# Designs tried in a protein design run: peptides against a protein of PDB entry 3ZOQ. Part 29

Target 1, 223 residues: chain A of PDB entry 3ZOQ
Amino acid sequence: QLLQDSWWNQLKEEFEKPYYQELREMLKREYAEQTIYPDSRDIFNALHYTSYDDVKVVILGQDPYHGPGQAQGLSFSVKPGVKQPPSLKNIFLELQQDIGCSIPNHGSLVSWAKQGVLLLNTVLTVRRGQANSHKGKGWERLTDRIIDVLSERERPVIFILWGRHAQMKKERIDTSKHFIIESTHPSPFSARNGFFGSRPFSRANAYLEKMGEAPIDWCIKDL

## One batch from the design tools (peptide; aimed at target 1 G129)

Design b2_p18_2 (made by RFdiffusion4)
Pose (drawn by RFdiffusion4):
Structure b2_p18_2 (pose): chain A 223 residues (1-223), chain P 18 residues (1-18)
Amino acid sequence: as target 1 above (223 residues)
Amino acid sequence: TEELAEELQEYEREKALA
């Protein structure tokens, strides 16, 4: 068993399939022969921090950060102590305009994960310095199933879909129950074309309040 | 040279994300 019960009860059949076994064997070799991020112990951190039952909001990313000391097994977040990349800086600028939070002295979003924000990347590993190097190796098949089981959940889930790749997942989400907040990506190339001013954080909290759920405290505290 | 290579990689990465 690789995940806590709430998730294992939804996903155990996927981990038994040939594609996963092939992916696991490739990763055992690559972690021993080269530099793979995030650290192997951290691959499933989004699901460890945010159980299936506790998921309130899902923020979809693509692949992990590919530089030393960055990836934590979470979309968009970085380990404390490393510089914040441009897209993450833009997420904090939008958070400041929307909610009013000060800009933090680190980029870790673990506080969000502990409050029910699933920071799910669609690809869970990457070779150092080589973006998208683990594309098509089997992670998409698993993360599509993670999206499927969240879409099947009775209690509604709020999906935040930034950019084109994340928005492609709308087809897998049952919008008769679930909420979608979508905009352009926070990358500097597209942040001033819709992401800025979109107010995704207050909008997510409004959906939660309508359902009688506690809102997320989005502000990140300095370390 | 190394700094320029890092800046280019970051630039390409942010561009791909758009």

Design b2_p18_2_s1 (made by RFdiffusion4, then SolubleMPNN; from b2_p18_2, 10 letters changed)
Fold by OpenDDE base, seed 3:
Structure b2_p18_2_s1 (fold): chain B 223 residues (1-223), chain A 18 residues (1-18)
Amino acid sequence: as target 1 above (223 residues)
Amino acid sequence: MEEEKRKKEEEEVEKSLA
């Protein structure tokens, strides 16, 4: 069993479906013939670090970084030692302005994941240098199911939806139970149009506190 | 060699996906 029990119980039926088997076969070929990111062992890192039961916050990304050594299976996150991508830099800038955190000397968001922040891309793999190369291959159906089972969960979840792509998933979220924080995307192109000043981190923690849950320590220590 | 590497990668992918 690859996934933690809590996720396996929610997703096991998906892995038996034809679409996933086709995706699996495609990925086997892709990893064999191309350079694919992240490392295959890291594809489900978001689910590994954050169990279904432990999810407090969801941050949706599109697809992994497509440069060498960047992607680590967590949306927006990069492995230590990797230069922070522009969107991530802006995330940290907003974090600093929102709640006063210093900008870390690395881009790993693993500490968030370990606290219950599901850092989920809607597409979990990408071909080197080719953004969106694995779009429409089956990942979206699985990740939609991830959103669905979280939406169906009785314990509330906070969904942080940056930009249009993530916001398209709102229709899958039961807003009678769950909370949504929306803004423009942290990319340099859109960050100044609403992301900066959106204060998603303090807002998320405010919801958590209202729910009687421990807030996220969003501040990231240097490595 | 290349074939062994390919098979190893396929096994890792399989292990990572199921």
Scores: peptide ipSAE 0.398, ipTM 0.882, DockQ to the pose 0.027
OpenDDE base, seeds 1, 2, 4, 5: peptide ipSAE 0.385, 0.365, 0.386, 0.388; ipTM 0.881, 0.858, 0.877, 0.880

Design b2_p18_2_s3 (made by RFdiffusion4, then SolubleMPNN; from b2_p18_2, 13 letters changed)
Fold by OpenDDE base, seed 3:
Formats: C-alpha cells, structure tokens, sequence
Structure b2_p18_2_s3 (fold): chain B 223 residues (1-223), chain A 18 residues (1-18)
C-alpha cells in the first residue's frame, strides 16, 4: 500500500520544519550505529495502510517493540511468525470476549489497518532492547500533529486510548466531533483494572454504525 | 550505508506521501 496523497497534504509542512530535520539526522546516526526497529522502510506503515481520509479508528501506542523481527510500524502489531506479546494477547482475549472472534495464530493487525484503523505509536522508532530510547527526540511532535489534523477533520474519528500515556493526548481531541473510548492498558499489569470488559471493539462499531459507516471486521483470520 | 538507507527510506516515505 502506497501512502495516499491525503497524508502528504496534512503533514508536508512538518517535514520541512527544523525539528523533523533534526529527527531525521538523529535517525540516520541511530540506524548507522545501532540496531533500530522497525526497519526504516516500515516506520510509517500506519500511514501507508490507512490514508488520512480513510481513518475511522485510531489506536494509540507508545513506541515499537524492541525485539528482533517484532515491530512492523503498527501499534501493538507484530510480524507473522512472531510470538504474541502479553499486551497483544490480552487485546485478543478482550476481542474474543467482546465480539466472539477467535484468537489468531499470529499477531499482525494489518487487516485492521487496511479497514481504516490507524495503529499509531507516539514514538515511531526504538533501539534494540531499549524501550523508550527514542522518546523526546521529535516523533511526539509529528504524531501530535497527526492527532491534531485528525481532530480538525470534519468527518468524525473514534480514538481508542488505552492507559495514561495515550489518554494524555485527549486534550488534543475535539470531543464535540470525535468519540473517545478509554480504559486501562492491555498490559498484564493493568488489564484487570478496566481493560477487560471495556468492549472497545463493539463500542467502536456502534459509533461507526451511528455515523452511517461500515463497521470494522475486527476478527483476524489465521495465516 | 545504514545511514544512507535510512535517508533513502525517509525520502521514499516523504515522496510516497506526495
């Protein structure tokens, strides 16, 4: 999937800003000197799979998985053949309880992305084995702009905000136009405190139907 | 080489957005 022109129209001004140029220079050094995830070609996969106009739902993550072969440029998603991380397993457990989907034999959420689920991390790169190593390097400014331009869009968006980090972005969302689904994070440390039973998938589809839009097929087929 | 690939990838992304 090629990035559609719609994101360029929304973000082109950001790419010319000093902060983004500094971020690029940082990333050049990091990819040269360290093992960085995801692959540089996969950094913007969330935008590649889901155009600005096609966004129906946003799911915010923090930063990519920092293990080999895991990150594929989509929040919470892992490449096929990779063991499902604990948070992702809990997402699938809630999916099963919420709408009856079977737990897939892989962790790729590409099928959601292709349907208009923007799987966005606030930080889009990470050093191998070093969670949050690229925090505060410029990604947050770009991803804040992504949230802003979606908030400014006339066509409503559903934001799914799991945990405090994602919920900190709520101030950027015009709740007069857009819908927010909040719960605790799917992490094993927090899932039992409100994520389980939150039914974000059926709730998201209920909003989509009220808007006259096609619901998301959240069920993921085995590979 | 890795830095050049990262730069090429970023430019490709930016162009693919255009």
Amino acid sequence: as target 1 above (223 residues)
Amino acid sequence: AAAEEAERAQREIERSLA
Scores: peptide ipSAE 0.108, ipTM 0.786, DockQ to the pose 0.024
OpenDDE base, seeds 1, 2, 4, 5: peptide ipSAE 0.033, 0.131, 0.078, 0.067; ipTM 0.643, 0.797, 0.760, 0.672; seeds 2, 4 fail the geometry check

Design b2_p18_3 (made by RFdiffusion4)
Pose (drawn by RFdiffusion4):
Structure b2_p18_3 (pose): chain A 223 residues (1-223), chain P 18 residues (1-18)
Amino acid sequence: as target 1 above (223 residues)
Amino acid sequence: SALDTVNETLEEMYGPVP
């Protein structure tokens, strides 16, 4: 068993399939022969921090950061102590305009995960310095199933879909129950074309309040 | 190599906060 019960009860059948076994064997070799991010122990951190039952909001990313000391097994977040990349800086600028939070002295979003924000990348590993190097190796098949089981959940889930790739997942989400907040990506190439001013954080909290759920405290505290 | 240059640039841009 690789995940806590709430998730394992939804996903155990996927981990038994040939494609996962092939992916696991490729990763055992690659972690021993080269530099793979995030650290192997951290691959499933988004699901460890945020159980299936506790998921309030899902923020979809693509692949992990590919530099040293960055990836934590969470979409968009970085380990404390490393510089915040441009897209993450833009997320904090929008958070400041929307909610009013000060800019933090680190980029870790673990606080969000502990409050029910599932920081799910669609690809969970990457070779150092080589973006998208683990594309098509089996992770998409698993993360599509993660999205499927969240879409099947009775209690509504709020999906935040930034950019084109994340928005492609709308087909897998049952919008008769679930909420979608979508905009352009926070990358500097696209942030001023819709992401800025989109107010995703307060909008997510409004959906939660309508459902009688506690809102997320989005502000990140300095370390 | 080209990958070494990429790794050094990434470390410089996104390394530890001074």

Design b2_p18_3_s1 (made by RFdiffusion4, then SolubleMPNN; from b2_p18_3, 10 letters changed)
Fold by OpenDDE base, seed 2:
Structure b2_p18_3_s1 (fold): chain B 223 residues (1-223), chain A 18 residues (1-18)
Amino acid sequence: as target 1 above (223 residues)
Amino acid sequence: SELEKILAELEKKYGPIP
């Protein structure tokens, strides 16, 4: 099976649907004819690192970084040794101001994923140098379903929605069960308009504590 | 086909397309 059991039970039907088969055929051509990120084995890393049942927090991104060696299948995250992108730098600045974490010497958010932070992009692939090149090809339908099954889960989830694109998914989230943290995007173009000072990390942990769950250790160790 | 050959090489290096 493509996914671990907890996610497979929620999503297996999607992979049999025509839209996904069409997406898959498109991806085959794209990976053959273009440089596509991330590596095909890494496309579902967010689901691999964080099981359906272990999701505590969701952080939505749009699509993967489109530069060489950057994308690792986790929203906002970059592989070790890769320069931190501007949005990620701002995330770490807010993290430092929010809860006092040091800025790590790398940009990998795998430690968050392993603690139950689902780092999900709404589109899971991209052409090299071409942001949003795979928009509207079927990924959004699958990732909408991911949001839906999380919304349907009885155990509460915290959704961190940075910027308008992510916030458009709010309509799919049952706010009677789940918590939403919204702000402007961490991008340099928008961070000063509400992202900085939004304190999403401490707020997320506060919700986790209210639910009787262990908080996330948001601080990232140097490699 | 040429596409099939390319895909086979890609799968070897990067894994299958899910």
Scores: peptide ipSAE 0.171, ipTM 0.830, DockQ to the pose 0.039
OpenDDE base, seeds 1, 3, 4, 5: peptide ipSAE 0.147, 0.095, 0.144, 0.061; ipTM 0.808, 0.743, 0.815, 0.751

Design b2_p18_3_s2 (made by RFdiffusion4, then SolubleMPNN; from b2_p18_3, 8 letters changed)
Fold by OpenDDE base, seed 4:
Structure b2_p18_3_s2 (fold): chain B 223 residues (1-223), chain A 18 residues (1-18)
Amino acid sequence: as target 1 above (223 residues)
Amino acid sequence: SALDEILAELEKKYGPIP
C-alpha cells in the first residue's frame, strides 16, 4: 500500500491502471539514468502529510523544484537549509502583508501541510535542471484524479489557484461545494500583476471560519 | 538485470519508486 488509508481508498484503482504502470516504469528508468527530484520516497509527501479527510486547503503547483536538495514533495516548499526560491519569497512577502507573519529563516511549508494544506504539484517529479521534463508522462492524470476526488468530497475544500496553469484545473472543481481563491502566480514575472495584495491566507481563513472550521496558522516558526 | 540492480541500490538510498 503506497498511501495512508484515506487516500488509498480514493486512489488505489489508479495505481493499477496502465497509464500509471507505464509512468512507474518510466520513473524507474529516469531515477536510474538521471538525477530526479524529489527523492522517490518523497514523491507523495503531500498526501502523506495531509490525509484525504483532513484536507482544508489545496495549493496547486506545477512541478517540483529541479535544483539539488530543494524539492521535498510539497508544492512551493523547500527543505530546511535551502535558499528560498523567488516565488516562495514572494509567497512569504504576501503572507507578511496579508496577516503580519514574519518571514521565516527557511522555506519548509510542512507546518501548513500538517494543518490540512495539501501542497500538490500537478507533476510530481522532474529531472535535475530541466523544468517540466516529466510533463505529459502520466502524473497529470493521477493528480487530476486527486482534484476530482476532493471535488467529489462532501466536506468543502478551499482551492488556491495561482496562475493560469493552476486555474485551468478550475473546471474540475465543483464550485457549488468548494471555494476558489485565484490570482496571478507568485513568480517575480507575475506577482506584481495581482498576486501581491490578493491576500489568499486571510481569505482562506475567512472561508474556514465561515464553515465553522479552525483557521490555518499560516505563520511559520524559524528553525 | 543490470537495471534491476541499480534500482535496488537507488531504493535503498532514495526509497522505492511508487
Scores: peptide ipSAE 0.131, ipTM 0.831, DockQ to the pose 0.038
OpenDDE base, seeds 1, 2, 3, 5: peptide ipSAE 0.042, 0.018, 0.044, 0.011; ipTM 0.740, 0.461, 0.732, 0.339

Design b2_p18_3_s3 (made by RFdiffusion4, then SolubleMPNN; from b2_p18_3, 8 letters changed)
Fold by OpenDDE base, seed 1:
Structure b2_p18_3_s3 (fold): chain B 223 residues (1-223), chain A 18 residues (1-18)
Amino acid sequence: as target 1 above (223 residues)
Amino acid sequence: SELDKILAELEEKYGPIP
């Protein structure tokens, strides 16, 4: 099966729907004819690293980085050895100011994913050098379903929604059950307008502790 | 088709498209 059991039980019906089959056919052509990121085996890394039941926090991104070797199937994350993109640098700056973490020498957020931070892009593929090139092709319907099934889960989830694009998903989240952390996007164009000082990491951990759950170790060790 | 051949090669190298 395509996904681990916990996600498969929630999403298996989506993969049989016409929209996903059309998306899949499109992706086959794209990967054959274009340079597409991430690697096809990495598309669902967010779901591979963080099971449905283990999700504690969701951080929504838009689409993958479109440069060589960057995207690893996790929102905002880049493979080790890759220069940290500006938004990611700002995330680490806020992390440092929020809870005192050092700035890591790499940009991999895999350690967060393994602790229950679902690093989900709303669109899971992109053409090289063409941001949002796979927007409106079917990914959004699947990722909306991911948000929906998490919203329906009895065990609470924390949704971190940076910027307007992510915040548009708030309508799909049962805020009577789940916790929302909102700010401007970590992009250099918006970070100074609310992202810096928003302290999403300490706020997330405070909520987790209130719910009797283990907090996230947000600090990332050097490689 | 040529596309099918390319796809087969990609699947061998990278696995199937999800």
Scores: peptide ipSAE 0.085, ipTM 0.772, DockQ to the pose 0.036
OpenDDE base, seeds 2, 3, 4, 5: peptide ipSAE 0.047, 0.046, 0.072, 0.055; ipTM 0.734, 0.707, 0.759, 0.776

Design b2_p18_3_s4 (made by RFdiffusion4, then SolubleMPNN; from b2_p18_3, 9 letters changed)
Fold by OpenDDE base, seed 1:
Structure b2_p18_3_s4 (fold): chain B 223 residues (1-223), chain A 18 residues (1-18)
Amino acid sequence: as target 1 above (223 residues)
Amino acid sequence: SELEAILKALEEKYGPIP
């Protein structure tokens, strides 16, 4: 099976549907003929690191970074040794101002994922140098289902929705059970219009504490 | 086919396409 048990039980039917089979065939051609990111083994890393039951927080991204060695299957995250992209730098700046964390010397958010932060892109693959090249090919239907099954979960989830693209998913979230933290996107083009000062990290932890759950240790150690 | 050979090589190196 493609996924660990908790996610497989929620999503196995999707993988049998025609849309996903078509997506898979497209991906086979793409990986053969183009340079596609991330590596195929890393496509579902967000689900590998954070089980369905362990999800505390969801951070939605759009699609993977499209440069060499960057994408690692986690939204906003880059592999160690890779220069931090501008949006990620701004995320760390807000993290520092929000809760006092030091700026890490790398851009890997794996430590968040391991604590229950689902770092989910809505589109899970991209062509090298071509942002959104795999938009509208089927990933969005799968990732919508991921949001849906989390929304249906009895145990509350915190959704952090940066920018309009992520916020469009709000309609799929049962706000009677789940919490939403919204702001502008951390991109340099929008961060000053509301992302900075939004304090998503402390706010998320405040909700977790109210639910009697352990907060996320958002601070990332240097490698 | 050539495509099949490429896919096989990719799967060996990077794992299967999910």
Scores: peptide ipSAE 0.158, ipTM 0.762, DockQ to the pose 0.038
OpenDDE base, seeds 2, 3, 4, 5: peptide ipSAE 0.091, 0.046, 0.149, 0.161; ipTM 0.762, 0.714, 0.776, 0.815; seed 5 fails the geometry check

Design b2_p18_4 (made by RFdiffusion4)
Pose (drawn by RFdiffusion4):
Structure b2_p18_4 (pose): chain A 223 residues (1-223), chain P 18 residues (1-18)
Amino acid sequence: as target 1 above (223 residues)
Amino acid sequence: SEELMEEMSEFLSEMFAE
C-alpha cells in the first residue's frame, strides 16, 4: 500500500496494472543512475497531505520543477529557502490583489495542502534540467484516474485550471456537480491576459461557503 | 556551463508555461 486509505480505496487497482509496474521499474533505475525530482519519498506528497475525503480545491500543474531544491511533490510550491520562480511570484501577486495577503519570504504552499487544496501535477517526476523529460512514461494515465475518482466523488470539488494543458482536463470532470475556475496561465507570457484579476482564491472560497464548508486561509506566513 | 544551460532552460520554461 503506497497511499493512505481514502486514496488507496480509489486507486489500488491502478497500481497493480502493467503500466505502473513499468513506470516503477524505470524510476528505480533512473533514481539510481541520475538526478530525478522530486526526491523519491516526495512523489505522492500531494495525496499524503490532502486525503481524498479532505479535498476541497484541486490546482492542476504539469510536471515538477526540474532544478535542485525546488520540487516537493506538489504543483507550483517550492521548498522553503529557494527562490520563487516567476509563475509562483505571479500567483502570490494575484493572491495579494484578490485576498490581500502579503508576499511571503518563501514559496512553500504546504499550508494550502493541509487545508484541503490538492496540488496535483499531471506528471510526478522529471530529470534534472530537462523539462517534460518524463512526459508519456505512465504518470498521465495515473493522474487522469486521480481526476476521474475526484469527478466521481459525491461531495463537490472546485477545480482551478490555469492554462491550456490544465483546461484540457475539463472533459474528465462532471460539471453537473463540480465547479471550474479557469484562466490563462500565471507564466509571465500569459498572466496579464486573464490570470491577473481572475480572483480564483476568493471565488473558490465563495463556492465553499455556498456549500457550508470552511474557506481556505490562503495567506502564507513567513518562515 | 552545464549549470548555466539548466538555468536558461528553467527560465524559459517558467516564461512560457501553459

Design b2_p18_4_s1 (made by RFdiffusion4, then SolubleMPNN; from b2_p18_4, 11 letters changed)
Fold by OpenDDE base, seed 3:
Structure b2_p18_4_s1 (fold): chain B 223 residues (1-223), chain A 18 residues (1-18)
Amino acid sequence: as target 1 above (223 residues)
Amino acid sequence: SEEEEHEERARKREEFAI
């Protein structure tokens, strides 16, 4: 099976649907003819690092970074050795101001993913240099289903929704069970309009503690 | 086994690695 058991049990039906088969055939062509990111082995990394049952927090991104070596299959995350993108730098600045974490010497968020932070993009692939090039190709239907099955879960989830694109998913989240943390996007174009000072990390941990769950260690060690 | 499942998932990721 493509996914770990916990996710496969939730999503297996999606992979058999025509829309996903069409998406898969499109992706086969795209990867053959174009440079596509992330590496095809990394497309589902968010689901590989964080099982369905282990999800504590969700951070929604739009689509992968479209530069060489950047995308890691995790929202906002970049591979070690890659220069931190502006939005990620702002995430780390807020992390430092919120809970005192040092700015890491790399941009990998894998340590968050391993702790139950689902770093999900709504679109899971992109053409090199062409942001949103795979928008509307079927990924959104799958990732909407990921949000839906998490919303249906009895054990509460914390959704961190930065900016309008992520916030459009609020309608799919049962707020009687789940918590939402909203702000403007960490992008340099919006961060000063509400992302900075939003304290999403301490707020997420406060909810986790209230639920009797272990908080996330948001501080990222240097490599 | 968990190992066989891991190998099968790895193989399927490679099939996706087109």
Scores: peptide ipSAE 0.049, ipTM 0.694, DockQ to the pose 0.021
OpenDDE base, seeds 1, 2, 4, 5: peptide ipSAE 0.020, 0.020, 0.020, 0.017; ipTM 0.601, 0.605, 0.600, 0.573

Design b2_p18_4_s2 (made by RFdiffusion4, then SolubleMPNN; from b2_p18_4, 13 letters changed)
Fold by OpenDDE base, seed 3:
Structure b2_p18_4_s2 (fold): chain B 223 residues (1-223), chain A 18 residues (1-18)
Amino acid sequence: as target 1 above (223 residues)
Amino acid sequence: DEEEKEKEEAEKYEKYAV
C-alpha cells in the first residue's frame, strides 16, 4: 500500500535524506536475514489508516510487539486472533471504566485508526524477540518529523502521551494549538500509578466536541 | 494517464518502502 498523498507531501523530503536511505538499506538487510516485525508492508499502517489531514488524536507507542503475528503497524494494537498484551488489556480496562465500552474479543485498534486516531510508534520495526533492537537506527528522526508536521498543522490535534518515553515528545508539540493528555503508561508496572482513572478517551472526546469535531467512537466491536 | 500515474506511484514507493 502506498502512503496517502497528504502524508507523502509532509514526509517526501525525509525519505530523500541520507539517514532514511541508510535506515532503509539497513532494514532491507534485516528483513532478508532475520525475522522483523511488523511485515514490511505493514510498517506504515498508522499512516495508511489515518491521513495527515484526518488525524484527530495521536497515541504514541515505543516500538512494535516483537512476538509472532502480533504487530500490525499500529501502536498497542495486535492482529485479530492474537492474545491481548498486558498493556492493551489495561487500555481496554480503562476504556471500560472511562466510557463504559465492553472489552473486545480481539486487540485490533484499526477502528480507532480509521476514525483519525494515529497509532504511531516512535520506532516502526523490531527484531523477533528483541525489544528496542531497532532503536536509534533512524526511525525516531522520521517519527519526530511526523510529530513536528502535526504540531505545525493549524487544525488542532490531541496527543495522548502515556509514560515517560511518549512524554519526552511534548517539547515538539505546540501547546498553544494542540492538546495533551498525559498519564503513566498502561503497562502493569505503571498503570495503577495514574493510567487507571486518567480517562483519556472521554477527555479526548471532550476536546474534540469543544473544537466542533466529531468524537471518536472508542468502543470496539467483536469480530 | 493511468500509466504515468502508476509510474509516479512506483517512483514514490521506491523512495520509502522497505
Scores: peptide ipSAE 0.519, ipTM 0.884, DockQ to the pose 0.017
OpenDDE base, seeds 1, 2, 4, 5: peptide ipSAE 0.039, 0.491, 0.489, 0.456; ipTM 0.729, 0.880, 0.880, 0.865

Design b2_p18_4_s3 (made by RFdiffusion4, then SolubleMPNN; from b2_p18_4, 14 letters changed)
Fold by OpenDDE base, seed 3:
Structure b2_p18_4_s3 (fold): chain B 223 residues (1-223), chain A 18 residues (1-18)
Amino acid sequence: as target 1 above (223 residues)
Amino acid sequence: AAEAAHEKEAEERELYAV
């Protein structure tokens, strides 16, 4: 099967729908004719690292990084050895100021994913050098369903919504059950308008503790 | 590689400029 059992049980019906079949056929052409990121095997890495039942926190991104070797199927994350993008650098600056973590020598957020942080982009593929090139092609319908099934879950989830694009998904989240942490985006263009000092990491852990759950170890070790 | 991040940053700039 395409996904691990917990996600497959939630999403299997989506993969049979016409929109996803059309998306799949589009992606087959794109991967054959263009350089597409991430690697096709890495598209669902967010769901591979974090099961439906293990989701504690969701961090929404827009679409993958479109440079060589960057995207690894996790929002904001870059493969080891890749220069940290500006937004990711600001995420680590806020992490340091919020809870005292050192700035890691790499940009991989896999350690968060393995702890129950779903690093989900709303669009899961991109053409090399063409940001949002796969916007409006069907990914948003699948990722909306991912948000929906998490919103429907009885066990609470913490949604971290950086920037306006992510915040537009708030309407899909049952705020009677789930917690939302909102700020401006970590982008250099917006970070000073509210992202810095927003303390999303300590706030997320405070909610987890109130729920009787283990906090996230947000600190990332060097490689 | 930096260009990829910059385009996303530009979009965020546009989103916050409105």
Scores: peptide ipSAE 0.045, ipTM 0.710, DockQ to the pose 0.177
OpenDDE base, seeds 1, 2, 4, 5: peptide ipSAE 0.033, 0.037, 0.032, 0.039; ipTM 0.682, 0.689, 0.680, 0.677

Design b2_p18_4_s4 (made by RFdiffusion4, then SolubleMPNN; from b2_p18_4, 14 letters changed)
Fold by OpenDDE base, seed 4:
Structure b2_p18_4_s4 (fold): chain B 223 residues (1-223), chain A 18 residues (1-18)
Amino acid sequence: as target 1 above (223 residues)
Amino acid sequence: MEEEEHKKRAEEYERYAV
């Protein structure tokens, strides 16, 4: 199997469902006929880097970056050597203001993922240059299940929900067990309306400390 | 070039997709 055992145990029933088989058949055609991002080996990177049991924090994105070489299978993250997108730049600005981290010379968030930050997009693929092109094709049902099984987990999770799209998932989260950090989206269109100054990184670590867990080292080293 | 890239990507998808 292609997923870690912890995720496979939670999601195996989904992969057998008709909706996912239809999604898979659609994606076969898409990858054959279109330029699709991320690379197929990177589609499930969020689950590869962060096991079900190791999830401490979830950061929800919508769909992958649709430019060449950008998407890394992690929400908001870009491959090294790629110019940081505006939203990611704002994330790093808030990181600097929140906890004093230097702005890294790259946009890879892999170090967060390895520490238990699930960087999950609700849609896991996109056509080149066509944002939301794979919206409503089945990914949302799978990623909803990912949120559901995390919500059902006894060990608490911190959900960071930037913007309305992510915040719509709040209804799936048991707020009696789990913590939610909400603000406007880091996009230049919304960041000044609440994202800046929201201090999601220090707040997440404060929750982790209260739970007796190790905080996330949010600071990213230069390459 | 695009056709070859698409073929490779399709093969990779079959290999790595759940």
Scores: peptide ipSAE 0.475, ipTM 0.893, DockQ to the pose 0.037
OpenDDE base, seeds 1, 2, 3, 5: peptide ipSAE 0.427, 0.429, 0.412, 0.459; ipTM 0.882, 0.880, 0.877, 0.861; seed 1 fails the geometry check

Design b2_p18_5 (made by RFdiffusion4)
Pose (drawn by RFdiffusion4):
Structure b2_p18_5 (pose): chain A 223 residues (1-223), chain P 18 residues (1-18)
Amino acid sequence: as target 1 above (223 residues)
Amino acid sequence: LEELRESLSDFYTELENA
């Protein structure tokens, strides 16, 4: 068993399939032969921090950060102590305009994960310095199933879909129950074309309040 | 060389995700 019960009860059948076994064998070799991010112990951190039952909001990313000391097994977040990349800086600028939070002295979003924000990348590993290097190796098949089981959940889930790739997943989400907040990506190339001013954080909290759920405290505290 | 490759990948990631 690789995950806590709430998730294992939804996903155990996927981990028994040939594609996962092939992916696991490739990763055992690559972690021993080269530099793979995030650290192997951290691959499933988004699901460890945010159980299936506790998921309130899902923020979809693509692949992990590919530099040393960055990826934590969470979309968009970085380990404390490293420089925040441009897209993450833009997320904090939008958060400041929307909610009013000060800009933090680190980029870790673990606080969000502990409050029910699933920071799910669609690909969970990457070779150092080589973006998208683990594309098509089997992670998409698993993360599509993670989206499927969340879409099947009775209690509604709020999906935040930034950019074109994340928005492609709308086909897998049952919008008769679930909420979608979508905009352009926070990358500097597209942040001023819709992401800025989109107010995703207060909008997510409004959906939660309508359902009688506690809102997320989005502000990140300095370390 | 490794730092250059990482900088190019950063740029590419920011562009691709746009």

